# Peptides against a protein of PDB entry 6FRK, part 319

Target 1, 411 residues: chain A of PDB entry 6FRK
Amino acid sequence: NEEVLNAMLKEVCTALLEADVNIKLVKQLRENVKSAIDLEEMASGLNKRKMIQHAVFKELVKLVDPGVKAWTPTKGKQNVIMFVGLQGSGKTTTCSKLAYYYQRKGWKTCLICADTFRAGAFDQLKQNATKARIPFYGSYTEMDPVIIASEGVEKFKNENFEIIIVDTSGRHKQEDSLFEEMLQVANAIQPDNIVYVMDASIGQACEAQAKAFKDKVDVASVIVTKLDGHAKGGGALSAVAATKSPIIFIGTGEHIDDFEPFKTQPFISKLLGMGDIEGLIDKVNELKLDDNEALIEKLKHGQFTLRDMYEQFQNIMKMGPFSQILGMIPGFGTDFMSKGNEQESMARLKKLMTIMDSMNDQELDSTDGAKVFSKQPGRIQRVARGSGVSTRDVQELLTQYTKFAQMVKKM

## One batch from the design tools (peptide; made by RFdiffusion4, then SolubleMPNN)

Design b2_p30_5_s4 (from b2_p30_5, 18 letters changed)
Fold by OpenDDE base, seed 2:
Order: C-alpha cells, then structure tokens, then sequence
Structure b2_p30_5_s4 (fold): chain B 411 residues (1-411), chain A 30 residues (1-30)
C-alpha cells in the first residue's frame, strides 16, 4: 500500500512540477497528502486512486486559499484599484479587462494611465479604453506618475466614478526605483485595493517576483494572466503563497472578454486535468435557460425537435467562446479547437440557424423533423430557396439533426 | 475518441449537464 501511494504521489508531484507549481509547495503537499490518507482505509479496497486524487485536490484547494477574504468594491462608493506588476505581465491589458468587466456589471468605471516610463503606454491604454467605451485619463507631457494618478483619481472621484483603475509602470527587472515609484503612487492615491498582475507563463519565477512585490507594496489581490491553453497554472499557487493574497480574476486570452472571476475548485480541477465541470455548470446556469426544465423533460422522453436544436444553437452562441467551454470539459485540452476553427464553427452554426429561420412551425416543432422533410421533398427546396442555400445544405442539416435526435432517443 | 470521452462524461453528468454534453456531442458531430 505504501509503495503504491508513493508511486502515485510521485506521478502527481511530477505533474504539479510540470505545471510550474513551486517545488517547496509540492513537497509540502506531498507530506500533507501522506498525513491525510488513512492507510487503513486504503486497505479496505476503496479506490486508492480516487482517494489520493481527492486528498491532492483538497490540499491544492488549501494552497490557493490564503485564508483572507478577497476585497470587493462597494456599490455607490469610489473604489480606487491600483495595478502593479512587471512589464509584459499583461497589466495594462488586465486593467482594461477589469474595467470592462465592471462596466458590463453596471459599474461606472474608468481607467488612469500612470505609466510614464513606457513610450506609448498611454496610447495603448487609450486605444483599449476607447474600443471598450471606458473613460480614461493620462498625460503625454506629465512625467511624474504621482501627479497623473492623483489628478486622475481626483477627477474621477469628482465625476462620481465607482471603479477607478490606476495602471502603473512596469519594469523588466526588480528595480528599487520602480518600487519607490509604486509606493509614492500608493501613498498619494490611497488605493482601496492593490492588484498584483502575474504572468502564469513565467513558471518557477512566479514566487520570487510575487514576493518582491509583496515585500515592497501592500498587495491585497492577485490577477493571473496568460492562462490560455498552454499556460501552466502552477504559478498561481506560488503567487498566493508569496503574496498571501487571493486570486480575484484570471485572464484566459488576449480579448477584452477573455477574463473571468477566479474560482478555486474549477482552477484546481483544470490544473489536475480533471476539467472544470463546476464552472461549466455555472456557465450553463448563467444562461437563463428558463426553459431548461422543459427541454430536460423533452430529452428524458427522447423528444428533440428542430426548434429545440435552434434554441440550443442560440444558447451556445450566448455562451461565448466555444474553445473556453471545451476547455472546461475533462480530457478536452484547450488546443482541441484552434481559435480559427472556433470562428468557422460559429459561422457554420449561424448558417444552420439561417436555414432553420426558413422553416415553418410544423417543420420546427415536429418530433421527427427529418420524416416531415422526407415525406415532402418540396419542403427542402422551399427552405433552400428561402435561406439562399443549396438543397444539399438543407439535407446536411437534417442529417445532423437526425443523428442528434437518434442519440437523444437512445438516452 | 473525443466523442467517446464526451459520451462517458454524458453518462456521468448530472441531469442539468446532460443537456450540455448532448449539445456538445451534437456540435462535435457537426
């Protein structure tokens, strides 16, 4: 039993190290898992693999929980959020993503560019903010980030903004001058939250970088960026351990909407290659599928119409990037759908919906839509003409529907 | 195959998720 445990723990430890989890954390986790596993219960014929996986999962959940409640903005108040992080961490992009997130939630949100060090920092922020219709402040002439930050915060406080995000200078190296500048900015604007932005792709360097920031500025929140399909999430654990601060959001791509609230269980599940079933449930439930019960009942009875398929295609289009949805399913890597294939798949779905828009209620609501079309081939020609497609395209849709309806009937 | 993995997930999914996995199987069959 102990040999089997040690072998499985070795595999898990290897996978965690390959996922850029800090070696100290992996060692601690190994000892904690060993102490949490009752070897006597393992002897009773319980699925040893499931028990070890559960123990590992539970200890990883503890490692990503700093035991500190995440700061949350107060509605109707001016909340100043200062961003700190290295150059290339995705800090400026993340400021825009967070601003857009709060704006979409109905918060009066703005952005301040206090990055005077990087040429074009203000232009980049202005471009991102303008595309998202987010109010912004910055200067082309003022070189003191303290002045820009103070003036911008004062301006937006006076205009009753609720979320005031301040982007600061990032540098390539841990320079004392950068930390002094960050302290001066923090002292001047008195932020309600300081967010450290970390690039997940830097691997084992995450701990040392996160610690260097925490030792100099009062980091209260972490955002992990570049958690796209290849990003090893293990650096996030190192950031939490070093900063003793919760991860509040993750960046999952380059788009302004590739940004989500951090969820512990889904993240650890994904890190272990178990997928994000809970986040998938939540995403499916956030779709106000008020008609989900009616659809569930239909599907339990093996009923599935062309209308049911159409409504489901509408729901999928509302879910956002299909690649993100697939990446939440256990054993589907994020690489499963290249971004190119996703746009093509969405265009194909839209084409199918356009064909269905040319169908009548009798065709859409039939429990055997394929049989309705097979009995009266003139319907295929009508739908093809109405949607501007070939009769072959309509037949392909009906073939796909039939395959799915047959699958539903077997369930 | 990915479709087989999805079928296994579908069998284990809660009733609410079965719809989603059914949908996903359909989309993968597209």
Amino acid sequence: as target 1 above (411 residues)
Amino acid sequence: SEAEKLKELLKKAEPELKIFYKLMLALLAL
Scores: peptide ipSAE 0.022, ipTM 0.467, DockQ to the pose 0.022
Fold by OpenDDE base, seed 5:
Structure b2_p30_5_s4 (fold): chain B 411 residues (1-411), chain A 30 residues (1-30)
Amino acid sequence: as target 1 above (411 residues)
Amino acid sequence: SEAEKLKELLKKAEPELKIFYKLMLALLAL
């Protein structure tokens, strides 16, 4: 039993290191998991793999929890949010994403550019703010970031703004002069929250960088960027450990909407390369989807039909609001689906089901549904007419089905 | 891996199909 535990822990530790998790945290996690697993319970024939995975998951959840409640803005008050971080961290883009997030929630939001060091910083912020219709302040002539930040904060306070976001200068190196400038800005504007922006792609450097910022300014929140790439985000654990501050949001792409509230469970699942397997397995088990065994058996044999797809769409419709289901899924925040987009996605799913309702049993039960439709093109036209949709909509459904069914045949 | 191909399909899918592909990923990991 101990040899099996040690072998599995070695695989998990390797996967965590490949996910940019700090070596010290991986060692600590290994010892915590060993201490949490009762070797006698492992002897009882329970799936040793599931027990170890659950213990690892539980310890990673603790590593991303700083034990500190995240700051939240107060409605009807003036909330000043100062951004700090290295150049190239995505700080300026993240300021715009956060401003847009609050604006979409009905907050009176504005942006201040106090980055006087980088040529074109104000033009970049102005461009992003203008595209999002967010009010902004900055200067082309003032070189003191303290003056710009103070004047901008005063202006927007007098105009009764609720969310006042201040972008600061980023540097490539930890220079004392940068930290003094950040401290002077913080002292002048008295921010309600200081947000450290970190690039997930910097890997093992996350701890040292996050610590250097926390040692100089009162970082109260972390935002992790570039989680759309190959970065599994293990450096985020190092940032939480170093700053003792919660991750409040994540950046998941370049678009202004590629921004979501941080969620522990989905993030840890993604880090382990476990999809949202536990929460979705738990939800699938709670739903007593008794037909899951039959579907799993078909999938193991490389079989998947349009009927099997339809039955899974029915199961998705039973799971509840798409915002809750997506909110379980790693890389899909609860806010990924605005209430409008949720209704649209449910309408799209219902449209796909309506297309399948116009199919016959030969089409639905074929292990090669695409070949049935390709051999007799008149079937697509029949289904399109029966469903009140275009032939293109039917072809698009068949294309998505075919991509998945071909993947299952290779499993 | 097949799981990586499914993750790529998931990234490119419409929101309704993302839920489907995630459900399938969960079922395949059981």
Scores: peptide ipSAE 0.134, ipTM 0.741, DockQ to the pose 0.098
Fold by OpenDDE base, seed 4:
Structure b2_p30_5_s4 (fold): chain B 411 residues (1-411), chain A 30 residues (1-30)
Amino acid sequence: as target 1 above (411 residues)
Amino acid sequence: SEAEKLKELLKKAEPELKIFYKLMLALLAL
C-alpha cells in the first residue's frame, strides 16, 4: 500500500512540476498528502486513486488560499484599484477586462493610464476603453505618472465613479526605478486595492517576481493572465505563497470578455488536468444517468449514434439551468449565458430534439447516420417536413453530429 | 489529442452544443 501511494504521489508530483508548480510547494504538498492519508482506510477497499486525488486536491486548495479574504469593492463608494506588474504580463489588457467586468455588473467604472514610459500606452488604453465604452483619463504631455494618477483619481472621484482603475508603467526587468515610481503613485492616490498582474506562462519565475513586487508595494490581490495557453497556471500557487494575497480574477484569452472571477475548485481541477470533469461527473452521477457506462463503452469503441446524441440532449435538459452547468466550467464566465440566452439555447436544443423525433429507428440507431442521410437525400426532406423545419436546419444538425461522430471514430 | 480536438469543436460549437461537447469531454475522461 505505501509503495502504491508513493508511486501515485510521484506521478502527481511530476504532473504538478510540469504545470510549473514550484518545487518547494510540490515537496510540501507531497509530505502533507502523505500525512493526511490514512493507510488503514486505503486498505479497506476504497478507491485508492480517488482517495489520493481527493487528498491532493484538498492540499492544493490550501496552497491557493492565503488565509486572507479577498478585497471587494463597496457599492456607492469610490474604490481606487491600482494595477502593478511587468510589461508583457497582460496588465493593461487586464485593466480593461476588469473595468468591463465591473461595468457589466452595473458599476460606474473608469480607467486611468499612468503609464508614461511606454510610447502609445495611452493610445492603446484609449482604443480599448472606447471600444468597451469605458470612460478613461490620461495625458499625451504629462510625463509624471504621479500627477496623471492624482488628477485622474480626483476627476473621477468628483464625477462619483465607483470603480477607478489605475494602470501603471511596466518594465521588462525588475528595476528599482519602477518600484520607486509605483510607490510614489500608491502614496499619492492611496488605493483601496493593489492588484499584481502575473503571466501564468513565466512558470518558475513567478515566485521571484511576485516576491519582488510584494517586498516593495503592498500587493493585496493577484490576477493571473494567459491561462488560455499551454500554461496550467502552477505559477499562480507561487504568487499566492509569495504575496500572501488571493487570486481574484483570471484571464482566459485575448478578448475583453475572456475574464472571470477566480474559483478555487475549477482552477485546481484544471491544474491537475482533471478538467471540469469532476464537478460534471458528480452532477452526472447525482442524476443517476443509468446509461453513462453504456455510452462511455460505445465511445471507446468509436460508436456514436443520433440516438446517443438525443439521449445526451435529454440528460442536459434534466441537469437544470444551463447557467449552473456552464458556471462549473472554467473559461465560461457566469455571464456567457445571460438568462435570455439560456432560454434561447434551451429552445434551440428542444428544436434539435424535435428534428430527431421525426427520424426513424434506422436513422437514429445507425453508427453512420450521416451516410444514411447522404445516400438517400429524400430522408432529409421527410425529417424536415415532419419536424416543421427547413432542410437546412436538418443538414446543420447532421453536420454537427458528423463532426462529433468522426472524432469518436478516431478515438 | 482527442481531448484537444474536442476542445476545438467546443470553441466553434453553437451555444446549445457547447454543453453537449462539455458533457462528452467529461464522459471521455471517466
Scores: peptide ipSAE 0.080, ipTM 0.694, DockQ to the pose 0.075
Fold by OpenDDE base, seed 1:
Structure b2_p30_5_s4 (fold): chain B 411 residues (1-411), chain A 30 residues (1-30)
Amino acid sequence: as target 1 above (411 residues)
Amino acid sequence: SEAEKLKELLKKAEPELKIFYKLMLALLAL
């Protein structure tokens, strides 16, 4: 029994290390799991694998919960949120995502750029804020981040903003001068919450980085970025352990909408490669894929048009990054599609849709779209010219449509 | 193969995921 337990725990520990979980946390988890498993119950013929998996899941849930209630903004009050983190962590993008999240929830939200260290930081924030229609403040002439932060906070307080987000300078290294600047900004603006932004892709460096921030500034919340299928979530456990602060949100891609409240259970499920069936069901339901009773009924009758294929491509593209969608499926790792393969797959879908945008309703709504084009080759030439592609690309689309329709009709 | 894994998942899928897995199988064949 102990040998079987040790073998299974070795596999789990390997998978957690491959997921960038800190070696110390993996050792502690192994000890905690061993202490939580009743060896007598495991001897009685219970599914040893399920028991170990449940014990591991339970201990990972404890590691991601710091036992501290997350700060939440108060309606009708002025809530100052200061962002801290290294350069390249996605901090500036995350400020815009959080601002947009609160704006969509009906909060009066604004952004302040107190990053004077990076050339073009204010232009980047201004561009992101303008696209999202979020009010912003910053300076092209003031070099003191304390002055910019103080003036911006005062301005937006006087204008009765409810959410005031302050972006600070990020540096490439743990430099004392950065931490002193962050402390001076924090002392001047007196933030209600300090958010540490961490890049999940830095792996084993997450603990030391998160600790260095917590030792210098009162980090109260963590946001993990770049959870877009390439970053292993294991560094998030290290950040929680070092900061003793909850993860409040995750960044799941490059879009302003690729931002969600942190959910413990789905996160741990993904970390273990169990997928996120619940989150996948939620995403499918948001698309009303099942409410396409018309599609289901067409499929039962063996009907599937080019328009039906186009609509399904639109629905899939609305679910978010394809790697994330696949990473929600049990037994599909987040790494199943490389970023290059995902971008190529999305580019292929967009190309196919662009070709279909040059088709007419008779072509799109035909029960045998390929036969309509085969009977009148002039249609292929028209669509090719309209979409700026070769006649071969249109023939390839029709071949793909025929294969797609055959697969969907057999299911 | 991934397509075989999806076919096995489809057999056991919740009703809500059946259409989705069908679409994913079709997309993986493109």
Scores: peptide ipSAE 0.149, ipTM 0.764, DockQ to the pose 0.023

Design b2_p30_6_s1 (from b2_p30_6, 20 letters changed)
Fold by OpenDDE base, seed 2:
Structure b2_p30_6_s1 (fold): chain B 411 residues (1-411), chain A 30 residues (1-30)
Amino acid sequence: as target 1 above (411 residues)
Amino acid sequence: EEELLKLLKELRNLYLEIQKIQEELEKEKK
């Protein structure tokens, strides 16, 4: 029994080390797991593997929990959020992602560029902010980040902004001048939250970086960036351990929408290669897919109507970025769908749905919708006029439907 | 969980088939 435990723990420890989890944390986890496993319960014929996995999962959850409640913005107040982090950490991009996230939730959000060190920092922020329609402030001429940050914060407070995000200069680890500048900015603007942005791809360097920032500035939140298909995320555990601050968001790619609230369980499941079954369940429950039992039953019987296709399009659209859903399924990497093709596909689906919105129940509920239209070509013209599309667009939809219905019949 | 996973696989397959059909329709337009 002890040999089996030690073998499994060795595999888990290896996987965690390969995931860029700090060796000290892995050692501690191994000890904690050994202490949490009752060897007597393992003797009782319970699935030893499941027990060890559960114990490992539980201890990883504890490592991600700093025991500190995450800061949250207060509605109707001016919340100043200062970003700190190394150059190349994705800090500027993450500022824009966070601003966009709050804007989409109905917060009056703005961005301030207090990065005077990096040439083109303000242009980059301005480009990102303009693309997202987020108000921004910065200077091309002012070299003091304290002045820029103070003026920007004052401006946006006076304009009753609720979320005021301040991007700061990122430099290399060893620049005392950077930490002094960050402290001066923090003292001037009195941020409600200081967010450390960490690049997950830096691996074992995460702990030392996170510690260097925490030792100099009062980091209260962590955002982990570059958690795409290649970043194993183990550095996030190191950042939490070093900063004693919760991870609040993760960046999952280059697009402004590649940003999500941090969830502990999904993250640990992904770190262990188990997938995000819980987040998948949550997302499916949000879809109220209980109504889809009837659809699954129809699909099993090879029945597929235009309405069934419409409902499937609605489900896909409600699920959001399908690439994120696929990345939650065990054994499916995030690389399976290029994001560019997905947005275009969603726009196409929406166009098809708009055509179907001009169809009647007889057309939608027919087991051979294409035949209904072929028998009465006047229906195509009606639907085309009703949806503001060409008769060709309707014919293309019917062709697509026919291809699907044939595939469903082969299932 | 197993039923959910099955449904998601089915939705995935349907989505991939939609994309494939869209790509084919675009090729026929050229």
Scores: peptide ipSAE 0.000, ipTM 0.288, DockQ to the pose 0.148
Fold by OpenDDE base, seed 1:
Structure b2_p30_6_s1 (fold): chain B 411 residues (1-411), chain A 30 residues (1-30)
Amino acid sequence: as target 1 above (411 residues)
Amino acid sequence: EEELLKLLKELRNLYLEIQKIQEELEKEKK
């Protein structure tokens, strides 16, 4: 029994290390799991694997809980949120995602760029903010981040903003000057919350990095980014352990809507490779995929129109990165789509939809859309002109549709 | 849940076939 337990714990420990969980935390987890498992209950014929998995799951849930209540903004008050983190952590993008999240919830939200170190930081923030229709402040000429942050906070306080997000300079790991600048900004603006943004892909370096920030500034919240990648998020456990601060949000991609409130159980389930069934159900319900019952029924009858293909592309586009959805299904690893191919695939789907937007109802609703176009070649030229594409691009779409319609007929 | 998983598998298969078709068409353009 002890040999079987040790073998199973070795497999779990290996999987956790492959998920970027810190080696010290894995050792502690192994000891805690061993102490929590009654060897006598394991002898009674209970599924030893399920018991070990449950014990591991419970101990991982405890590692994600810092025992501190997450800060939440107060409605009708001015809430100053300061962002801190390394260059390349996704900090600036995360500021925009958080601002957009609160704006969509009806909060009066704004962004301040206090990053004077990175050339083009203000232009990047301005581009992101303008695209999301979020008010912003920054300077092209002021080099003191304390002045910019103070002026921006004062301006937006006077304009009765409820959420005031301050982005700071992201520097490389070892600059004491960065931490002094962050402390000076924090002292000047007196933020209600300091958010540390961590890149999940830095793996075993998460602990040391999170500790370095916590030792210099009063980090009260953590946001973990790049959880769409190969990083299973084990570094998040290290950040919580080092900062003693809750994870409040996760970044799940490059889009402004690839941002969600942190949920402990789905996160641990994904970390263990069990999938995120709850998050999958939530996403599917948000997509109103129940409206696809009619589509599923048509697919079962081997009927597939250009409109049905358009609706499927809309559903895929609404689902966001298809790799994320696949990664939420148990047994579908993140490796199913290479990162580079997904954005390109989404751009291609959007191009195909733009071509179909120039089609008429007779073309879209035909059970043999390709034959409608083959009988009247003038339709191809009309659609090509309407969508601003070549006649070849329309023919390629019709070729794709024909291949799909043949596949659906074989289902 | 089983119907949802079935739908997602069907959508996945559809998406993978779109990708293959797109890759084939790009190879034919080179």
Scores: peptide ipSAE 0.000, ipTM 0.287, DockQ to the pose 0.151; fails the geometry check
Fold by OpenDDE base, seed 5:
Structure b2_p30_6_s1 (fold): chain B 411 residues (1-411), chain A 30 residues (1-30)
Amino acid sequence: as target 1 above (411 residues)
Amino acid sequence: EEELLKLLKELRNLYLEIQKIQEELEKEKK
């Protein structure tokens, strides 16, 4: 029994190391799991694998809990949030994502660019803020980040903004001059929260970087970025351990909406490859997918029309970032949809729907829509003219429909 | 939950096939 336990724990420890969990945390977890498992209960024929998995899950949940309550903004107050982190961590993009998140929740939100070191930092922030319709402040001429941050915070306080986000300079290395600049900015603006932004893809370096920031500035919150890539997020455990600060949000890719509140249990479930069944259920309940029973029934009968395909495209479009939903299902790799491909895929679906909007009910409701168009080629020309596309685009849609309908007939 | 997982697997399979078809159509354009 002890040999079997040690073998299973070795496999779990290997998987956690491959997930970028720090070797010290993995060793501690192994000891804690061994102490939590009663060997006598394991002898009684209980599913040893499930017991070990539950013990590992419980210990990982403790590792992401710093034992401190996350800071939250106060409604009707001026909340100053300062961002800190290395260059390339996604800090500037994350500032815009957080601003957009609060704006969508009905907060009066603004952005300040106090990054004077990176050429084009203000232009990048301005571009992101303008696209999201978020008010912004910065300078092309002022080189002192303390002056820019102070003036911007004062301006937006006087205009009664509730969320004031300050982006600071990120450097490639931990330099004493960077930390001094961050301290000078923090002392000048007196932020209500200091957010450390960390890239999940840096793996085992997460602990050392997070510790170096916490030793120099009063980090109170962590945001982890690039959790859409190959990074399994094990570095997030190291960030919490080093900063003793909660993860408040995660960045799940490049789009401004690719940002969500951190949830401990779903994150650990994903880290272990169990998927986020709870978050999936929540997301499905939010989508009111109840109308899909009628579709499953049609699919079971091998009937698939152009209208059924249109309804499917509508459902996919309502699901929003479908890559996030797929990434919540066990065994669905994050690589399934690069986010650049998702927006392009959504634009393609919308184009296909626009072509179908120019079809008539006889064409849409036919059990063999492709045959209807093949028998009367004038229909293709009508639909092409009505939707403002080429006859080739309509033929491509019909080819796609035919392939799809053949698959449904084989189901 | 099992029915929901089944639906999501079906939707995934549908989406994958749509992507494959789109990739094939893009290759035929070149």
Scores: peptide ipSAE 0.005, ipTM 0.301, DockQ to the pose 0.194; fails the geometry check
Fold by OpenDDE base, seed 4:
Structure b2_p30_6_s1 (fold): chain B 411 residues (1-411), chain A 30 residues (1-30)
Amino acid sequence: as target 1 above (411 residues)
Amino acid sequence: EEELLKLLKELRNLYLEIQKIQEELEKEKK
């Protein structure tokens, strides 16, 4: 039993290290899990794997909980949110994502560009803000970020904005001059929340970076970016440990909508390679996929019709951004459905559905739809004419269907 | 074609996982 426990803990520790979790945290977790597992309960025939997974999950939940309640904006008040972080962390993009999130929730939201160091920072913010219809402030001529931040905050307070987001300068390296500037801006505007933005892809550097920011400014919240990449987010645990501040949001892609409130359970599940099971359930429940019990039952019996394929395509079309679903499935890298490929894939599915809309019930409900069409080639010509496609397009659809039906029969 | 096959396999696996989780959540509510 102890050998099995040690082997499974070794696998989990390896997976956590591969997810960029700090070696010290992995060691502490291993000791805490060993202390939490009753070896006598494991002897009683309980699924040892489930017990270890549950113990690991529980200890990871404790590591993402700093024991401090997350700051939340107050409705009808003026809430000033200052963003801090390195250049390339996704800070500027995250400011726009957070502004858009609150705007969609019915908050009067604005953006201030206090980045005077980076050439074109204000143009980039202006482009993003204009595209999202978010009010913005900045200067092309003022070089003091304290003046810009102060004037912008005062302006938007006077206009009764509820969410006032201030983007600051980011540098490539931790420089004392950057931290002094950040402190001067923070002292001038007196933010209600200071958000540290961290790139999940920087791995083992997360702890040192997060600590350096917390030692200079009163970081109260963390946002983790680039969780759409190969980064499993293990660096987020290091940021929480170093800042003693909660993760409030995560960035899950490049789009302005690729931004969500932090949830502990989905994050830990993803970190362990278990996927976002709860988010999948929520999405499936939202899709009313209960109507697919009949389809799942047919698939279990190795039956697959053209109608069953049509219903599957309808379900895929209802799922919305397929990239969000794929990112919730364990082992699917985000590279598989670039946004360009998603629209093209959806257009292709819609074309296939349009071909099937020209099929009759006998063709759609046949357990061997391809054989129905092969026996009477005139059906292919009818469907092609009805859908405005070539006979080749119908044959390609039937070839795809045949491959799917063969796969379902082998299942 | 291989991508669409992969997608359907993924969807099937997703459905099977969701069913398992629904069954687990129903057991926790009892």
Scores: peptide ipSAE 0.006, ipTM 0.304, DockQ to the pose 0.015

